# Ledger of designs, part 54: peptides against a protein of PDB entry 3V4L

Target 1, 386 residues: chain A of PDB entry 3V4L
Amino acid sequence: GQPLAKDKVALLIGNMSYWEHPKLKAPLVDVYELTNLLRQLDFKVVSLLDLTEYEMCNAVDEFLLLLDKGVYGLLYYAGHGYENFGNSFMVPVDAPNPYRSENCLCVQNILKLMQEKETGLNVFLLDMCRKRNDYDDTIPILDALKVTANIVFGYATCQGAEAFEIQHSGLANGIFMKFLKDRLLEDKKITVLLDEVAEDMGKCHLTKGRQALEIRSSLSEKRALTDPVQGAPCSAEALVRNLQWAKAHELPESMCLKFQCGVHIQLGFAAEFSNVMIIYTSIVHKPPEIIMCDAYVTDFPLDLDIDPKHANKGTPEETGSYLVSKDLPKHCLYTRLSSLQKLKEHLIFTVCLSYQYSGLEDTVEEKQEVNVGKPLIAKLDMHRGL

## One batch from the design tools (peptide; made by RFdiffusion4, then SolubleMPNN)

Design b1_p11_7_s4 (from b1_p11_7, 7 letters changed)
Fold by OpenDDE base, seed 3:
Structure b1_p11_7_s4 (fold): chain B 386 residues (1-386), chain A 11 residues (1-11)
Amino acid sequence: as target 1 above (386 residues)
Amino acid sequence: MSVELVSYSTE
């Protein structure tokens, strides 16, 4: 019979905005496109950008809570990384220069923990460099991995080699995702799918002799990312998993704010990633005596590090939101909250209405505080350990 | 359009 997954869960991490290292661009697009593809494959996807070491650890811990016997687990990482002694290290955005293993997440440690969950399939897609870090002399003493025969690594590059992104005037993928995305929906054994991706990448003139896909697998069964999820979640554990995932993806409801001047504002929310939300405001009604009217969002929690200069933009693109702009209402002011993982409390902010009456030179302001609870990933309390 | 390859290397 066709293999069944008990469930399918993916954690996607894209690190770009490094503090002490070169900034990347492609992980934004790669995580977004992969999220949409994995959702079409009935994966529960958590998608996270620009995580610190602590935030990456917590994201992995939350991912591991979604794993259980016969669940398919997929970890994707795009960012800086290294490989020492066959151990792969994902580099957080707050990693020092130079970084060491103590500042990074070891993928083989995550694999060990996934094996303890008795997962049906473990897929690692690592879009990072595999060069040795000469500043890290740590030899990890890893316990012997269990023989589970359900592990697949897709490394974007060979051992000791670099991974690359394409930079041009627009949004572009990393080299690995560029080819992976075209095949990811194919009903093929995951190792066969990745082999076809390797052949397609091998035809790329840009990366020829610089980057090549490496597949490492112990997968003894014909398992595919297309394998159907086993029917209705009947177990208490499956219900808990579904509830936990649902919490991490719950947007605030859109609000209609009414001001004393008779202006009505629509306040709306859109998810770009599990930790990235766009807030948008639009004037839905104004009295005719009001000639100018704008609705600004301000007074965000300090934990979000919202620069007011990047808030309240006339386009989603001016906020750095290029991916979801087509799905957003037009003629709004847009604010991008890119660090929802940092939110410890409820998202409380002020909507400030600035307006002018016909025949008055003075601008009038009205303010309304809004509490939208914990949006998206902020519901998982990724900071509970600090 | 100039296509540039950017390495994920930190070096």
Scores: peptide ipSAE 0.363, ipTM 0.852, DockQ to the pose 0.812
Fold by OpenDDE base, seed 4:
Structure b1_p11_7_s4 (fold): chain B 386 residues (1-386), chain A 11 residues (1-11)
Amino acid sequence: as target 1 above (386 residues)
Amino acid sequence: MSVELVSYSTE
């Protein structure tokens, strides 16, 4: 019969905004496009940008809670990384320079934990360098992996080689995602799909002799990313998993704020990633006696590290939101919250209405506090372990 | 437009 997945869960991490290392660009696009493709494949996708070591550990722990017997697990990582002694290390954005294994997440440790969950398929897509880190002389004594015959690694590059992104005047994919995205929806055994991606990448003159896809697999069954999810959630664990994922993707409802002056503001929310939300405000009603009127968001929780210089922009792109702009209402003020994983409390902020009456030179302000609870990933309480 | 390849290397 056709293989069935008990469920399908993906964790996608894109690290770009490194503190002590070169900044990247492609992980933004790659995580976004891969999220949309995996959603079309009925994956429950958690998509996260710019995670610290602690936040990456918590994201992996939450991902492992979504895994169970016969569940397909996919981990995608795009960012800096290295490979020592056949162990792949993902580099968090807060990693020191130089970094060591103690500052990084070992993919083979994650694989061990996934094997303990008796997963139906384990897919790792690693869009990172595989050079040796000469500052890390640690030989990880990894416990022997179980023989589960359900493991696939797609490495964006060969051992000892670099992964690359394409930089131009616009947004572009990394080299791996550029070719992966064109085939990801194909009903093929995942190793066959990746082999075809390797052939397509091998035709690219830009990467010829610089980057080549490496496939490392122990996959005894014909498993595909297209494999259907087993029907209605029949187990308590499947229900819990569905609820946990839904909780992590719940946006606040749009609000209509009414000010004393008679101005009405629409406050709306959009998800860019599981940890990235756009807030937008628009004037939906203005009395004729009010000649100018703007609605700003301010007084965000300090944990979000919101720079006021990047808040209340006339376009989503001015906030750094290039991907969801087409799906947003026009003629708003936009604010991008890019670190929802840091939110420990409810998202409380102020909507400040600044307005002017006809024939008065003085600007008047009215303020309303808004509590939207814990949006998106902030509902997982990734910080409860501290 | 010139396409530049940027390495994910930190070296």
Scores: peptide ipSAE 0.350, ipTM 0.848, DockQ to the pose 0.781
Fold by OpenDDE base, seed 5:
Structure b1_p11_7_s4 (fold): chain B 386 residues (1-386), chain A 11 residues (1-11)
Amino acid sequence: as target 1 above (386 residues)
Amino acid sequence: MSVELVSYSTE
């Protein structure tokens, strides 16, 4: 019979806004496109941008809680990284210069923890460099891995080589994602699919002799990303997993705010990623006596590190939102919250209405506080240390 | 448009 997944769960991490290292661009597009493809494959996807070491550890821990016997787990990472002694290290955005193993996440440690869950398939897609870090002399004492035949690694490059992105005046993919995205929906064994991606990448004149996909697999069964999820959740664990995932993807409901002057504002919310939300405001009713009227959002929680200069933009693109702008309503003011993982409390902010009456010189302001609870990933309380 | 390859290397 066709193999069945008990469930399908993916964690996608894209690090690009490094503090002490060169900034990247492709991880934004790559995480977004891969998220949309994996959703079409019935994966429960958590998508996260620009994580610190602590935030990456917590994201991995929350991902491991969704894994269980016969579940398909997929981890994708795009960013800086290195490989020492066959151990792959993902570099967080807050990593020092130079970084060491104690500042980074070891993929083989994550694999050990995934093997303890008795998963039906473990897929690692690592879009990072595999050069040695000469500043890290540590040999990780990895505990003995269980002998399992359900692991697949897709490395964007070969051992000791670099991974590349395409930079131009617009949005572009990394080299790996450019070829992966064209085949990801194919009903093929995952190793066969990755072999075809490797052949397509090998035809690319830009990366020929610079980057080549490497596949490492113990997969003895015919498993595909297209394998159907087992029907209605028969176990309490499957119900808990579905509820936990749904909790991390719940947007605030759209609100109609009414001001004393008779102006009505529509407040709306859109997810770009699990930790990135767009707030948009529009004036839906204005009394004829009000000649000028502007609505802006302010007084955000300090934990979100929102620069007011980047808030209340006339386009989504001016906020740095280039991907979801087509799905947003037009003629709004837009604000991008890019660090929802940092939110400890409820998202409380102020909607300020500035307006002028016909025949009055003075501008009038009205303010309304809005509490939208914990949006998206902020519901997982990732900052609550154990 | 000139396409440039940028390495994910930090060095």
Scores: peptide ipSAE 0.358, ipTM 0.851, DockQ to the pose 0.802
Fold by OpenDDE base, seed 2:
Structure b1_p11_7_s4 (fold): chain B 386 residues (1-386), chain A 11 residues (1-11)
Amino acid sequence: as target 1 above (386 residues)
Amino acid sequence: MSVELVSYSTE
């Protein structure tokens, strides 16, 4: 019979806004497009941008809590990285220059922990460089991995080589995602699918002799990303997993705020990623005696590090939101919260209405405090180290 | 427009 997954869970990390290293662009688009494709494949997807070392560790720990016997686990990473002695290291955005293994996440350590969960399939898609880091002299003493015959690595490049993105006048994918996205929905054994992606990438004149996909697999079974999830979650563990994932993807409900002057504001929320949310405000009712009227959001929690100069923009694109702008209402003011993984408390902020009456030169202000609880990933309480 | 390949290398 066709193999069945007990469930399917993916963690996608895209690091681009490095503190001490060159900034990247493609991880934004690559994580977004891969999220949409994996959702069509019935994956529970957590998508995270720009994580520190601590935040990456917590994201991996939360991902491991979603894994169980016969679950398909997929880890995708796009960003800076290196490979020493056959160990792959993902570089966090706060990594020092130079970085070492102590500042980075070892993928083979994550694989060990996934094997302890008795997963049905382990897929690693690593869109990073595989050059040796000569500043890291540590030899990781890894415990011997179990022989589970269910592991697939798709490396965006060969050992000792670089991964690349295409920079042009607009948003573009990294080289790996550019070819992966065209085949990811195919009902094929995952190693066969990746081999076809390798052939397509090998035809690209830009990357010929610079980047080539490497596949490392122990996968003995005919498993595909298209494999159906085993029917209704009957176990208590499956119910807990479904509830935990649903909590991490719950948006605040849209609100209608009524001000004393008779102005009505609609406050709405959209998810770009599991840790990135757009807030938008629109004036839905204005009394005729009010000639000018603007609604701003302000007084965000300090842990979100929101610059007021980047808040309350006339377009989503002016906030840095290029991907979800087509699905957003028009004629709003937009604010992008890009670091929801930093939020320790409830998201409390102020909606400030500034308005002017006909025949009065003085601007009047009214304010309402809004509490939307913990949105999206902030519900997982990633700040609690175990 | 020239398409530029940007490396994910930190070097």
Scores: peptide ipSAE 0.355, ipTM 0.851, DockQ to the pose 0.783

Design b1_p11_8_s1 (from b1_p11_8, 5 letters changed)
Fold by OpenDDE base, seed 3:
Structure b1_p11_8_s1 (fold): chain B 386 residues (1-386), chain A 11 residues (1-11)
Amino acid sequence: as target 1 above (386 residues)
Amino acid sequence: MTELVSTDTKL
């Protein structure tokens, strides 16, 4: 019979905004496109951008809580990385220069923990460089992995080689995602699918002799990402997993704010990623006596590091939100909250209405405080371990 | 021309 997954869970991490290292571009598009594809494959997807070491550890721990016997686990990482002695290290955005294994997440340690969950399939897609880090002489003494025969690694590049981004005038994928996305929905054994991606990458004139996919697999069964999820979750553990995932994806409800002047504001929310939310404000009603009015959002929690200069933009693109702009209402002011993983408390902020009456020179302000609870990933309390 | 940029940290 066709293999069944008990459930399908994916963690996607894209690190771009490094503190001490070159900034990347592709992980933004790659994580977004892969999220949409894996959702079409009935994966529960957590998608996270720009994580610190601590935040990456917590994201992995939360991902491991979603794993259980017969669950398909997929970890995707796009960012800086290295490979020492056959161990792959994902580099957090706060990693020092030079970084070492103590500043990074070892993928083989994550694999060990996934094997303890008795998962049905473990897929690692590593879109990072695989050069040796000569500043890290640590030889990881890993315990012998269990023989689970359910492991697949797709490395975006060969051992000791670089991974590449496409430099274009706009948004572009990394090389691996460019080819992976065209095949990811195919009903094929995951190793066959990745082999076809490797062939496509090898035929491309841009990548030929520069980047090649490496597939490492112990997968003895014909398992595909298309394998259906086993029917309605009847176990208490499956219900808990579904609830935990649902919490990480719950947006605040849209609000209609009414000001004393008679202006009505629509306050809306959109998810770009599990840790990235767009807030938008729109004037939905204005008295005729008010000639101009704008609704600004301000007074965000300090944990979010919101620069007011990047808030309240006339377009989503001016906030750095290029991916969801088509799904947003037009003629709003937009604010991008890119670090929801840092939120320890409820998201409380102020909506400030600035307006002018016909025939008055003075601008009037009215303010309303808004509490939207914990949006998206902030519901998982990724900070509870400190 | 479409250029490839390495994601290497230049360690």
Scores: peptide ipSAE 0.344, ipTM 0.854, DockQ to the pose 0.738
Fold by OpenDDE base, seed 2:
Structure b1_p11_8_s1 (fold): chain B 386 residues (1-386), chain A 11 residues (1-11)
Amino acid sequence: as target 1 above (386 residues)
Amino acid sequence: MTELVSTDTKL
């Protein structure tokens, strides 16, 4: 019969805004496009941008809680990385210069933990450099991996080689995602699909002799990303997993705020990623005696590190939100919260209405505090380890 | 021309 997945879970990490290293651009688009494709494949996807070491560890721990016997696990990483002694290291955004294995996440350690969960399939897609880090003399003593015939690595580049971004005047994919996205929905064994992606990359004049996909697999079965999820979650563990994922993807409901002056504001929320949310405000009713009025959001929790200069923009693009701007309502003010993983408390903020009456020179202000609870990934208490 | 830029940190 066709193989069945007990469930399908993916963690996608895109690191681009490094503190001590060159900034990247492709991870933004690559994580977003891969999220949409994996959702069409019935994956439960957690998508995270710009994680610190601590935040990456917690994201991996939460991902491992979603894994169980016969579950398909997919880890995608786009960012800086290195490979020492056949061990792959993902570099967090807060990594020092130079970084070492102690500042980074070892993919083979994650694989060990996934094997302990008795997963049905383990897929690693590593869109990072595989050069040796000569500042890291650490030889990881990895415990012997269990013999599981269910592991697939897709490396965006060869051992000891660099991965590349495409510099374009706009948003562009990395090289690996550019070819992967065209094949990812095909009903093929995952190793056959990746081999076709490798052939497509090898035919491209830009990438030929610069970057080549490497496939490392122990996969003995015909497992595909298209494999159907086994029917209704009958186990208590499957119900808990579904509830945990649903909590991490719950947006605040859109609300209508009514001010004393009779102005009504629509406050809305959109997810760009599991840790990135857009807040938007629009004036939906204005009394005729009010000649001018503006509604802005302020007083965010300090943990979110919101620069007021980047808040309350006339377009989503001015906030750095280029991907979801088509699905957002027009004629709003937009604010992008890019670090929801840092939120320890409820998201409480102020909506301020500034307005002027006809025949009065003085501007009047009204304020309303809004509590939207813990949005998206902030419901996963990623901070419980401090 | 589409330029390829390495994602290497150049350690």
Scores: peptide ipSAE 0.351, ipTM 0.854, DockQ to the pose 0.719
Fold by OpenDDE base, seed 1:
Structure b1_p11_8_s1 (fold): chain B 386 residues (1-386), chain A 11 residues (1-11)
Amino acid sequence: as target 1 above (386 residues)
Amino acid sequence: MTELVSTDTKL
């Protein structure tokens, strides 16, 4: 019969906004497009941008809680990275210059922990450089991996080589995702699918002799990302996975705020990623005696590091949100919350209505506090270790 | 022109 997954879970991390290293662009598009493709494949996807070391550790721990016997686990990483002695290290956004293994996440340590969960398939897609870090002399003494015959690595590049992104006049993929996205929905053994992606990349005149995909596999079974989820009665563990995933993807409900002046505001929420939310406001009713009115959001929790200069924009694109702008209502003010993983408390903020009456020169302000609880990834309490 | 930019930190 066709192989069945007990469940399918993916963690996607895209690091771009490095503090002490060159900024990247491709991970934004790559994580977004891969999220949408894996959702079509019935994966439970957590998608995270711009994580610190601590936040990456917690994201991996939460991902490992979703893994169990016969579950398919997929980890995708796009960002800076290195490889020492066949160990792959993902570089967090807060990594010092130079970084060491103590500042980074070892993929082979994550693989060890995934093997302890008796997973049905372990897929690692690593869109990072594989150059040696000469500042890190540590040889990780990794315990011998179990022979599980269910591991697949897709490395965007060869050992000791660089990975590349495409710079064009707009949003573009990394080289690996550019070819992976065209094949990812195919009903093929995952190693055969990745081999076809490697052939497609090898035919590209831009990447020929610069970047080549490496496949490392112990996969003995014919497993595909298209393999259906087993429709057996929800084990207690399957219920827990479904609840945990649902918590990480629960948006606040849209609200209609009513001000004393008779103005009505629609407040809405959209997910760009599991840790990135767009807030949008629109005037839905205005009394005729009010000639002008605007609805601003302000007084956000300090943990979110929201610059007021980037809040309340006339377009999603002016906030840095280029991917979800087509699905958003028009004629709003938009604010992008890009660090929801940092939220320790409820998301409480102020909606400020500024308005003018016909024949009065002075602006009037009314304010309402809004509590939307913990949105998206903030429900997982990723900070419970601090 | 489509340009390839390395994701290496040593650049």
Scores: peptide ipSAE 0.349, ipTM 0.858, DockQ to the pose 0.743
Fold by OpenDDE base, seed 4:
Structure b1_p11_8_s1 (fold): chain B 386 residues (1-386), chain A 11 residues (1-11)
Amino acid sequence: as target 1 above (386 residues)
Amino acid sequence: MTELVSTDTKL
């Protein structure tokens, strides 16, 4: 019969904003586009940008909680990385310079843990460099992997080689995602799909002799990303997994704030990623006696590291939000919360209304505190391990 | 021109 997945779960990590290393650009677009494609494939997708070592460990742990017998697990990583002795290391944004294996996440350790879950398929898509790190002489003594015959690695590049991003005047994919996205929805065995992506990359004059896809697989069955999810969640575990995923993707409801002056503000929320939310404010009613009126968001929790210089922008793009700007209401003020994984408590902030009356030169301010609970990934108390 | 930039950290 056609193979069935018990469920399909993906963790996508894009690290760009490194502290001690060169900043990347492609992971933003690559994680976003891959998220949308995997959602069309009925994957439960957690998409995370710019994770520290601790945050990456917790994201992997939460991902592993979503895995169970016959579940398809997909891990995508775009960022800095290295390969020592056939072990792939994902580099967190807070990694020191130089970094070592102790500062990084070993993909083969994640694979071991996925094999303990008796998953139906394990897919790793690693959009990172595979050069040796000569500052890390650690030979990881990995336990022998179980023979599960359900493993696929797609490496964006060959062993000992670099991965590349495309620099254009704007947002562009990494090389791997550029070709992967065109085929990802095809009903093909995942290894056959990746072989076709490798051929497409090999035909490109830009990448020829610079970057080539490597496929490493032990896949005894015809498994595809298009494989249907097995029916209604009949198991308690499937219900828990669905609830846990839904919890991680719940946005705050849009609010209408009423100020004493008679101004009404619409406060809205949009998800860019599981840890990235846009807040937007718009004036929906203004008394005629009020000539100027602006609604700012302020007083955010300190754990979110919100720079006020990037808050309350006239466009989503000025906040660094280039992908969801088409789906956002126009003529708002926009604020991008890019680190929701850091949020320990409820998201409480102030909406400050600044306005002028006709015939008064002085600005008047009114403030309202807003509590929106724990938005998106902040509901997955990733910090409860401390 | 499309330029390829390495995602290497220059280790």
Scores: peptide ipSAE 0.340, ipTM 0.853, DockQ to the pose 0.773

